# Peptides against a protein of PDB entry 4ASU: the designs that were tried, part 91

Target 1, 270 residues: chain A of PDB entry 4ASU
Amino acid sequence: ATLKDITRRLKSIKNIQKITKSMKMVAAAKYARAERELKPARVYGVGSLALYEKADIKTPEDKKKHLIIGVSSDRGLCGAIHSSVAKQMKSEAANLAAAGKEVKIIGVGDKIRSILHRTHSDQFLVTFKEVGRRPPTFGDASVIALELLNSGYEFDEGSIIFNRFRSVISYKTEEKPIFSLDTISSAESMSIYDDIDADVLRNYQEYSLANIIYYSLKESTTSEQSARMTAMDNASKNASEMIDKLTLTFNRTRQAVITKELIEIISGAA
Target 2, 83 residues: chain B of PDB entry 4ASU
Amino acid sequence: FTFASPTQVFFNSANVRQVDVPTQTGAFGILAAHVPTLQVLRPGLVVVHAEDGTTSKYFVSSGSVTVNADSSVQLLAEEAVTL

## One batch from the design tools (peptide; made by RFdiffusion4, then SolubleMPNN)

Design b2_p14_1_s3 (from b2_p14_1, 4 letters changed)
Fold by OpenDDE base, seed 1:
Structure b2_p14_1_s3 (fold): chain B 270 residues (1-270), chain C 83 residues (1-83), chain A 14 residues (1-14)
Amino acid sequence: as target 1 above (270 residues)
Amino acid sequence: as target 2 above (83 residues)
Amino acid sequence: SEALERFRRALEEL
């Protein structure tokens, strides 16, 4: 490589490093906000799931319609955030298919569709785009819940798959159950609950679905911003190492050029 | 007893004496060892009676309330404000 | 999105 080529590459990498550092700071600010907003959202979401955990709602084996909701975003540069969700979705879909169940998929965020479109396109009901630019609101979750309920797909049970935030350096892909109104109403374990009006139960289920979606979005967002911060830090470090290597190469090449020129002068070949 | 909105937690696994909730079928009081039930909130007043006799009032927009067999209660409001 | 893709490609080239 010529000195000019090395210099051009150095300039390019230095510019990338500036961008990655800037993105790290932006991700850090978004993470700090997301973590604060996750605290109440977790209490709220876990509270909504308490019924299903305590009632131990089970779907009969003869019920075959299963819905998978994958939660991520539209935005890249966040390490394995999207691939982790997609991997678990694939695994779950394969297991359900092997059990003779019908599987449909909803993607929250365009990245889910981007990863799964080739292998699972026929299983997609809908993909929600424009996720991840703004913090998710309960209104956003309600829209998703409403769209699901109005999709015409009468699932028996489902799974929502998302990244649960553990710490600034750790997340875990998890699955939470979703149940249809019919599954809840017919569950033997629900018999201990006092006479519940059918309209009340329907409305309750609508809130429950919106609640779990909201919770999953908040967990996903916090995990994503943390992972992006880490990814941008790693990219900045890698760029720094490359700058150092190229700088050494530049210095060696410069010395070689000077030496060659001196030899040519001394030898009279110039 | 857990009482939260998407953005704020008012009670988290607290012990309370009674919670009065506004439901679509009417207002009712949740006491200790209340029978398991599910209800949907209507806009109205929530009153929390603490064991120490302190009473707290909240206005809620909508949401759900769950009373479980283990006497745990989840009051989940879409919007809630302290009064 | 296009800008992010260009950025992603640039990062992969590092």
Scores: peptide ipSAE 0.014, ipTM 0.864, DockQ to the pose 0.015
Fold by OpenDDE base, seed 2:
Structure b2_p14_1_s3 (fold): chain B 270 residues (1-270), chain C 83 residues (1-83), chain A 14 residues (1-14)
Amino acid sequence: as target 1 above (270 residues)
Amino acid sequence: as target 2 above (83 residues)
Amino acid sequence: SEALERFRRALEEL
């Protein structure tokens, strides 16, 4: 490579490093906000799941319709955030299909569709776009919940798959159950909750779904921003190492050129 | 007893004496060992009676309340403010 | 979007 080529590459990588450093700072700011907002959201979301854990709701074996909701975002450059969710969705879909279940998929965030479109296009009901530009609100979760409930797909049970935040360096892809109104109403374990008005139960389930979606969005967002911050940090370090390597190469090449020119001058081969 | 909104936690697995909640069917008091129930909140006043005799008041918009067989309670309001 | 995609490609080449 000529000195000119090395210089061009150095300039390019230095520019990339500036961008990755800037993106790291932006991700760090978004992460700090997301983590702060996740604290109450986690209590709220875990509280919404308490009924399902305590009631041990079982879906009858004759029920065949299963809904998978994958939660991520539209935004890239966040490591394995999207692929982790998609991998678990694929695994769950395959297991359910092997069990003779009908599987439909909802993607929250365009990246889910981008990954699964070729292999699972026929299973997609809807993809929610414009996820991840702003922090998710309860209103956003309610819109998703309402659209799902009004989709006309009468699922029996479902799975919501999302990345749960553990720490700034760790997330875990997890699955939480979603149950239809009919499944809840018919569950034997719900007998202790007798004399619940049908309209009350319907409204309760609408809130429950919105609550779980909201929780999953908050966990996903925090995980994503953390992962993006880490990814941008790694990219910045890699760029730094490459700059150092190319700088050494440049210096060596420059010295070689100078030496060659001096030899040519001294030898009269100029 | 857990009482939270999407953005704020008021109680997290706390022991309380009584919680008065506004439901669509009317206001009722949740005592220790209350029978399991599910209710939907209407806009109104939540009153939490602590074991020490202190009383806290909150205004809630909508949401849900769950009383489980293990006496755990989840009060989940869409919006809630301290009064 | 195109700028982000170009950036993504550039990062993948690093």
Scores: peptide ipSAE 0.013, ipTM 0.870, DockQ to the pose 0.015
Fold by OpenDDE base, seed 4:
Structure b2_p14_1_s3 (fold): chain B 270 residues (1-270), chain C 83 residues (1-83), chain A 14 residues (1-14)
Amino acid sequence: as target 1 above (270 residues)
Amino acid sequence: as target 2 above (83 residues)
Amino acid sequence: SEALERFRRALEEL
């Protein structure tokens, strides 16, 4: 490699390092906000899931329509965040298909579609884009929930798959159940809930869906920003190491060139 | 008793004496041994009666309330403010 | 180097 080539590479890597450092800081700021906003969102979301956990709602085996909602974002450079969700979605879809269920997929965030498009294109109902630029709001979750309910796909049961935040260095891909209005209304365990008007139950389920989506978005966002921060830190360190290596190579090559030029001057071969 | 909005937690697994909630079907009081029910909130006042006799008032927008068989209650409002 | 190149490609796609 010529001095010119090394210099060009050094410049390129230094620029990348600047970008990765900047992205790390941005991710850190977004992470700090996301973590703060996750605290109430988790209580809220867990509260919404409490019914399903306590009522032990079972979907009849004859019910075949299953909805998988994968939650991630449009943004890359966050390690295994998207691939983890996609992997879990793929596994769940395969298991459900093996059980003779019809599976449809909704992607929250374009990255899910990007990963699963080739293998699961026919199973996708909708992909929600423009996810991850701004912190998710309850309004965003409500829009997604409404779109799902209006999609015309009458699922019996569903799975929402997202990354639950554990710590700055850890997330876990998890699944939470989603139930249709019909499944909830027909569940034997729901018989203890007296005098539930059908309209009330419908509205309740709409809120429940929005609540769960909101919760999943908050968990996902926090996990993603943390993972991105880590990924950008690692990228910055890797760039630094490469800069050091190339700098050493540059110095050695420069010395060799100087030595060669000196020899040529001394020998009169120039 | 859990009472939260998407952005704020007011009660988290707390023991309370009574919670008065505004529902679409009417306002009702949730006591410790209230029968299991699901309701949707209408805009209005939530009144929480603590075991120590203190009363707290909140204004809520839309949302849901769940009373489970185990006497656990989840009050989930889209928006809520302390009054 | 391969990881950095993948990263560069990913950055160009953003």
Scores: peptide ipSAE 0.024, ipTM 0.884, DockQ to the pose 0.014
Fold by OpenDDE base, seed 3:
Structure b2_p14_1_s3 (fold): chain B 270 residues (1-270), chain C 83 residues (1-83), chain A 14 residues (1-14)
Amino acid sequence: as target 1 above (270 residues)
Amino acid sequence: as target 2 above (83 residues)
Amino acid sequence: SEALERFRRALEEL
């Protein structure tokens, strides 16, 4: 490599390092906010899921339509956040297909579509874009829930797949159940809930879906910002190491050029 | 008894004597051993009666309330404020 | 977005 080539590469990597350092700080600020907002969101979301756990809602085996909602974002540079969700979506889709189920997919965030479009394009119902620029609100979750309910796809059961936040250095991809109104209405375990009006149950289910989506978005966002902070820190360190290596190479190359020129001068070949 | 909004937790697995909730079908009181039910909230007043005899009042927007067979209650409001 | 994608590619090379 010429001195010019090394210099160009050094400049490029130094610029990247500046960007990664800045992105780390931005991610750290967003993480701190997301973690604070996750605390109540978790209580709220887990509270919404309590019915399904306590009622032990079972989908009849003859029901074949399954919906998978993958939750991530549009934004890259966050390590394995998107790939972990996509991997679990693929695994779940394969298992369901092997069981003779029809599988449809909803992607929350463009990155899910980006990863799965080649292999699962025919299974996608919709992809929600513009995810991850701002903290998710309950309004955002409600929009997603409404769009799902109005999509015309009549699923029997579903799953929402997202990254649950554990700590600043740890997340886990998890799955939570989604049930259709028909599945809930027909569940034998729901018989103990006496005299539920059909309209009430419909409205209840709409809130439940929005609640679960909101919860998943908050978990995903917190996990993503934490992972981005870590990824940007690692990128900054890697850039630093590369700068050091290239600087050494530059110095050695410069010395070699000088030595060559001196030899040419001394030999009279210049 | 759990009472939360997306942004705030008021009660988390607490023991309470009674909770009065505004539902679309009417306001009702949730006492110990209340029959399991699902309801949707209407905008209105929630009153929580603690075991010590204290009462707390909240205004809630839309949402849901679940009374389970195990006497656990989840009151989930889209918005809620202490009054 | 294109700049971010170029940046992502560059980071992947590190």
Scores: peptide ipSAE 0.016, ipTM 0.874, DockQ to the pose 0.015

Design b2_p14_2_s1 (from b2_p14_2, 8 letters changed)
Fold by OpenDDE base, seed 5:
Structure b2_p14_2_s1 (fold): chain B 270 residues (1-270), chain C 83 residues (1-83), chain A 14 residues (1-14)
Amino acid sequence: as target 1 above (270 residues)
Amino acid sequence: as target 2 above (83 residues)
Amino acid sequence: EVRQMLQEAVEREL
């Protein structure tokens, strides 16, 4: 490589390092907010799931329609966040298909569709875009819940798949159940909840779905921002190491050029 | 007893004496060993009676309340404020 | 992904 080539490459990597450092700081700020907002959201979301855990709602084996909701975002550069969700969605879809279930998919965030569209295009009901630019609100979750309920797909049960935040360096892809109104209404374990008005139960289920989606979005967002912060930090460090290596190469190449020029001067061949 | 909104937690697995909730079907008091039920909240006042005799009031918008067979209660409001 | 992005960015500027 010429001195000019090395200099150009150094300039490029230095510019990339500036970008990755800036992105790290932005991700760090978003992470700090997301982590704070996740604390109440987790209590709220886990509280909403408590019914399903305590009532031990079972879907009859003859029920065949299963909905998979994958939760991620539109934004890249966050390590394995999207691929982890997509991998679990694929595994779940394959297991359900092997069990003779009909599987439909909803993607929250465009990245799910970008990974799964070639292999699962016919199973997609809808993809929600514009996820991850701003922190998710309960209003955003309610919109997703409403659109799902109005999709006309009569699922029996479902799974919401998202990354649960564990720490700044760790997330775990989790699955939580979603049940249809009919499944809840017909569940034997719900018999202890006597005399529930059908309209009340419908409204309750709408809140439950919105609550679970909201919770999943908050977990996903916190995991994503943390993973992005780590990815950008690693990129910045890798860029620094490349700059150091190229600087050494530049210095060696410069000395070689000077030596060559001196030899040409001494030999009179220049 | 758990009482939360999406943005704030008021009670997390706490023991309380009684919770009065505004539901679409009517306001009711949740005591120890209340019959399991599911209800939807209407805009109104939640009153929490603590074991120490203190009473806290909250305004809630919409949401849900669950009373389970194990006497656990989840009061989940879309919006809630302390009064 | 980030390594690939860095590599692609380096390749574009080279």
Scores: peptide ipSAE 0.022, ipTM 0.891, DockQ to the pose 0.013
Fold by OpenDDE base, seed 2:
Structure b2_p14_2_s1 (fold): chain B 270 residues (1-270), chain C 83 residues (1-83), chain A 14 residues (1-14)
Amino acid sequence: as target 1 above (270 residues)
Amino acid sequence: as target 2 above (83 residues)
Amino acid sequence: EVRQMLQEAVEREL
């Protein structure tokens, strides 16, 4: 490589390092906000799931329609965030298909569709785009819940798959159940709630779905921003190491060129 | 007893004496060992009676309340404010 | 992925 080639490469990597450092700072700011907003959202979301854990709602085996909701975003450069959700969605879809279930998929965020479109295109009902530009609100979750309920797809049971935040360096892809109104109303374990008006139960399930979606979005967003911050930090470190190596190569090459030129001058003067 | 909105937690697994909630069918008091029920909130006042005899008031917009067989309660409001 | 993207970006600018 000529000195010019090395200099060009050094300039390029230094520019990339500036970009990755800037992106790290932006991700860090978004992470700090997301983590603060996740604290109440987790209490709220876990509270909404408490009924399903305590009532041990079972779906009858004769019911065949299963909905998978994958929660992610539209934005890249966040490590394995999207691929982890997509991997678990694929595994769940395969297990359900092997059990003779009909599987339909909803993607929250365009990245899920981009990963699964070729292999699961016929199973996709809808993909929600424009996810991840701003922090998710309860209104955003309500829109998703309402569109799902109004989709005309009568599922019996569902699974919501998302990345749960553990720490700044760790997330875990998890699954939570979603039940249809009919599945809940017919569950034997719900007999202790039999005095519930059908309209009350319907409205309760609408809130429950919105609550679970909101919770999943908050967990996913926090996980994504932490993963992006880590990815940009790693990229910045890798760029630094490459700059150091290329700088050493540049200095050695420069010395070799100078030495060659001196030898040529001495040899030509002799 | 858990009482939260999407953005704020008021009570998290707390022990309380009584919670008065505004539901679509009317206001009712949730006492210790209340029968399991599911209700939807209407806009109105939530009153939490602590074991020490203190009372706290909240305004809620909409949401749900769950009373489980284990006497745990989840009050989940879309919006809630302390009064 | 980010390492690959950085490598690709470096290769495109080279």
Scores: peptide ipSAE 0.024, ipTM 0.887, DockQ to the pose 0.013
Fold by OpenDDE base, seed 4:
Structure b2_p14_2_s1 (fold): chain B 270 residues (1-270), chain C 83 residues (1-83), chain A 14 residues (1-14)
Amino acid sequence: as target 1 above (270 residues)
Amino acid sequence: as target 2 above (83 residues)
Amino acid sequence: EVRQMLQEAVEREL
């Protein structure tokens, strides 16, 4: 490589390192906010799931329509955040298909569609874009819930797949159930909740769906920002090491060029 | 008893004597061993009666309340403020 | 736009 080539590459990597360092700081700030906002959101979301856990709602085997909601974002450079969700979605879709279920997919965040489009394009109902620019709000979750309910796909059961935050260095891709109004209303375990007006139950399920989506978005966002912070730190370190290596190569090459020029001067070889 | 909004937790698995909730079908009091029920909140006042005799008041917007067979209660409001 | 361009540039060089 010529001195010009090495210099160009050094300049490029130094610029990348500046970008990755900046992105790390931005991710760190967003992570700190997301973690703070996750605390109440987790209590709220877990509270919403409590019914389904306590009632042990079972979907009849004859029910065939299953909805998979993958929760992620539009933003890259966050390690395995998107691929982990997509991998679990793919696994779940395959398992359900093998069980004779009809599977439809909703992607929250464009990255889900980007990963699964080639293999699962026909199963996608909708992809929600513009996810991850701002911290998710309950309003955002409500919009997603409403769009889902209005999609015209009458699912019996669903799976919401998202990354649950554990720590700054750890997340786990998890699945939570979603049930249709019909599945909830027909569940034997729900008989103890009798005398519930059908309109009340419908409204309750709308809130439940919005609550679960909100919870999943908060878990996903916190996981994503922590993973991005780590990814950007690693990228910055890798760039630093490459800069050091290229700097050594540059210095050696420069010395060789100087030596060559001196020899040419001394030898009179033009 | 759990009472939370998306942004704030008021009670987390707490023991309370009674919770008065505003529902779309009417206001009712949730006591210990209340029958299981699902309700939707209307805008109004939530009153929490603690075991120590203290009473706390909250204004809530929309949301849900769940009373389970195990006497656990989840009060989930879209918005809630202490009064 | 700038962020996407930057992301693409980083993804190409990394």
Scores: peptide ipSAE 0.017, ipTM 0.890, DockQ to the pose 0.018
Fold by OpenDDE base, seed 3:
Structure b2_p14_2_s1 (fold): chain B 270 residues (1-270), chain C 83 residues (1-83), chain A 14 residues (1-14)
Amino acid sequence: as target 1 above (270 residues)
Amino acid sequence: as target 2 above (83 residues)
Amino acid sequence: EVRQMLQEAVEREL
C-alpha cells in the first residue's frame, strides 16, 4: 500500500470512529430513558399477561389461523437485535406451517420486513414503520392494536416476539401469546370467569392486546438501545485498534520511502 | 394486588383489604377471595383499602381489572393519578 | 442513504 492509500484509510476509519462514538453517546442517552420507562411498563405488561399465564388458555387444534407479531424497529447498527427477532419469527412460522397452521405476520419496525421480505412477503399483513425514532407510547401501542383488530384477519392465536431486556449487556428474544376474543371466550379454562358481558370481554381484549404490544415495545426499545450502545462501543474500539495498526504501517512505510529516496540521492551522487 | 399504568406503578403484588373500582357496569368492590372476573374500567375513582387501614384514592381514565382464581388482582389503568 | 452508507462502511472497514 502506498502512503496515500494508508492515509486515506486512516482518515476513513477516524471518521467512522467519530461517528460510532457519537452514536454510542446518543444510544446511551436513549438507553437510560428507555430503562427508566421500562420499569413501570414491565409491571404493567406482565400484569396484562397474568390472565393468560394463570388461565392456561389452550387453542383447539382445529383452529388454524396464527398471527406472528415481530417487534423491533426501523434502525440498524444494534447488533443482532433485528436478526434475533427475525430468526425466531422464521422458526415459529416454520413450526406452525409444519403443524398445518395458517400463518400471518405483522412487523413492528421496518427492519423485520427488510429481513423477511424475500422469504415471507406473502405472509405479511402489515408493517408498522417509524418505530424507534421516539420512545414508544401507549398511544402507539393502541394504534397498532386497533389496526390489528381491524385488519380483517381473524386469527385464533398469535405470538408476539420481541427482545426482553435483561441487562445493559444482555437481552433475550421472547415469545408471548396473544389470543383472539373467540379463543378466550371459548377456552374451557375461562369458565371460572363467569358472567362476563361480551362487550366487556371485547373491550378487555382490546386493552390486553394494547398492553402486551406496549410492553413488548418497551422491552424491545430498551434492548435495542443497549445493544446499539454496545455495538457502537465495540466498533469504536475496533476502529481504534485499526488506527493504531495503520499508523504503525504508515510510519514504517514512510521510513522505507525516506530510506529509498536517500539511497537514490546517494547513488545518483556517485 | 397490582395496580399500574403504562408509566407508573402504584401497587406491585401488594396485599390489600379491598379495592373499589369504577367499572362500566358500576362500582365494584374487590374483597379477599372474590370470584374470578374481568372488568373494564370507566373513568372514575379507585379506592384502595390497605390492610393497615390506610385508604388511597386514585383517578383513572380507563383500563381493565382482572380477578384471578388465585385471588391475584391486576388493575391496569391507561392513565392514573393519585388524589 | 446515509445510514446505509455508514453500515456498509462499518462492515467494510471494521
Scores: peptide ipSAE 0.017, ipTM 0.884, DockQ to the pose 0.016

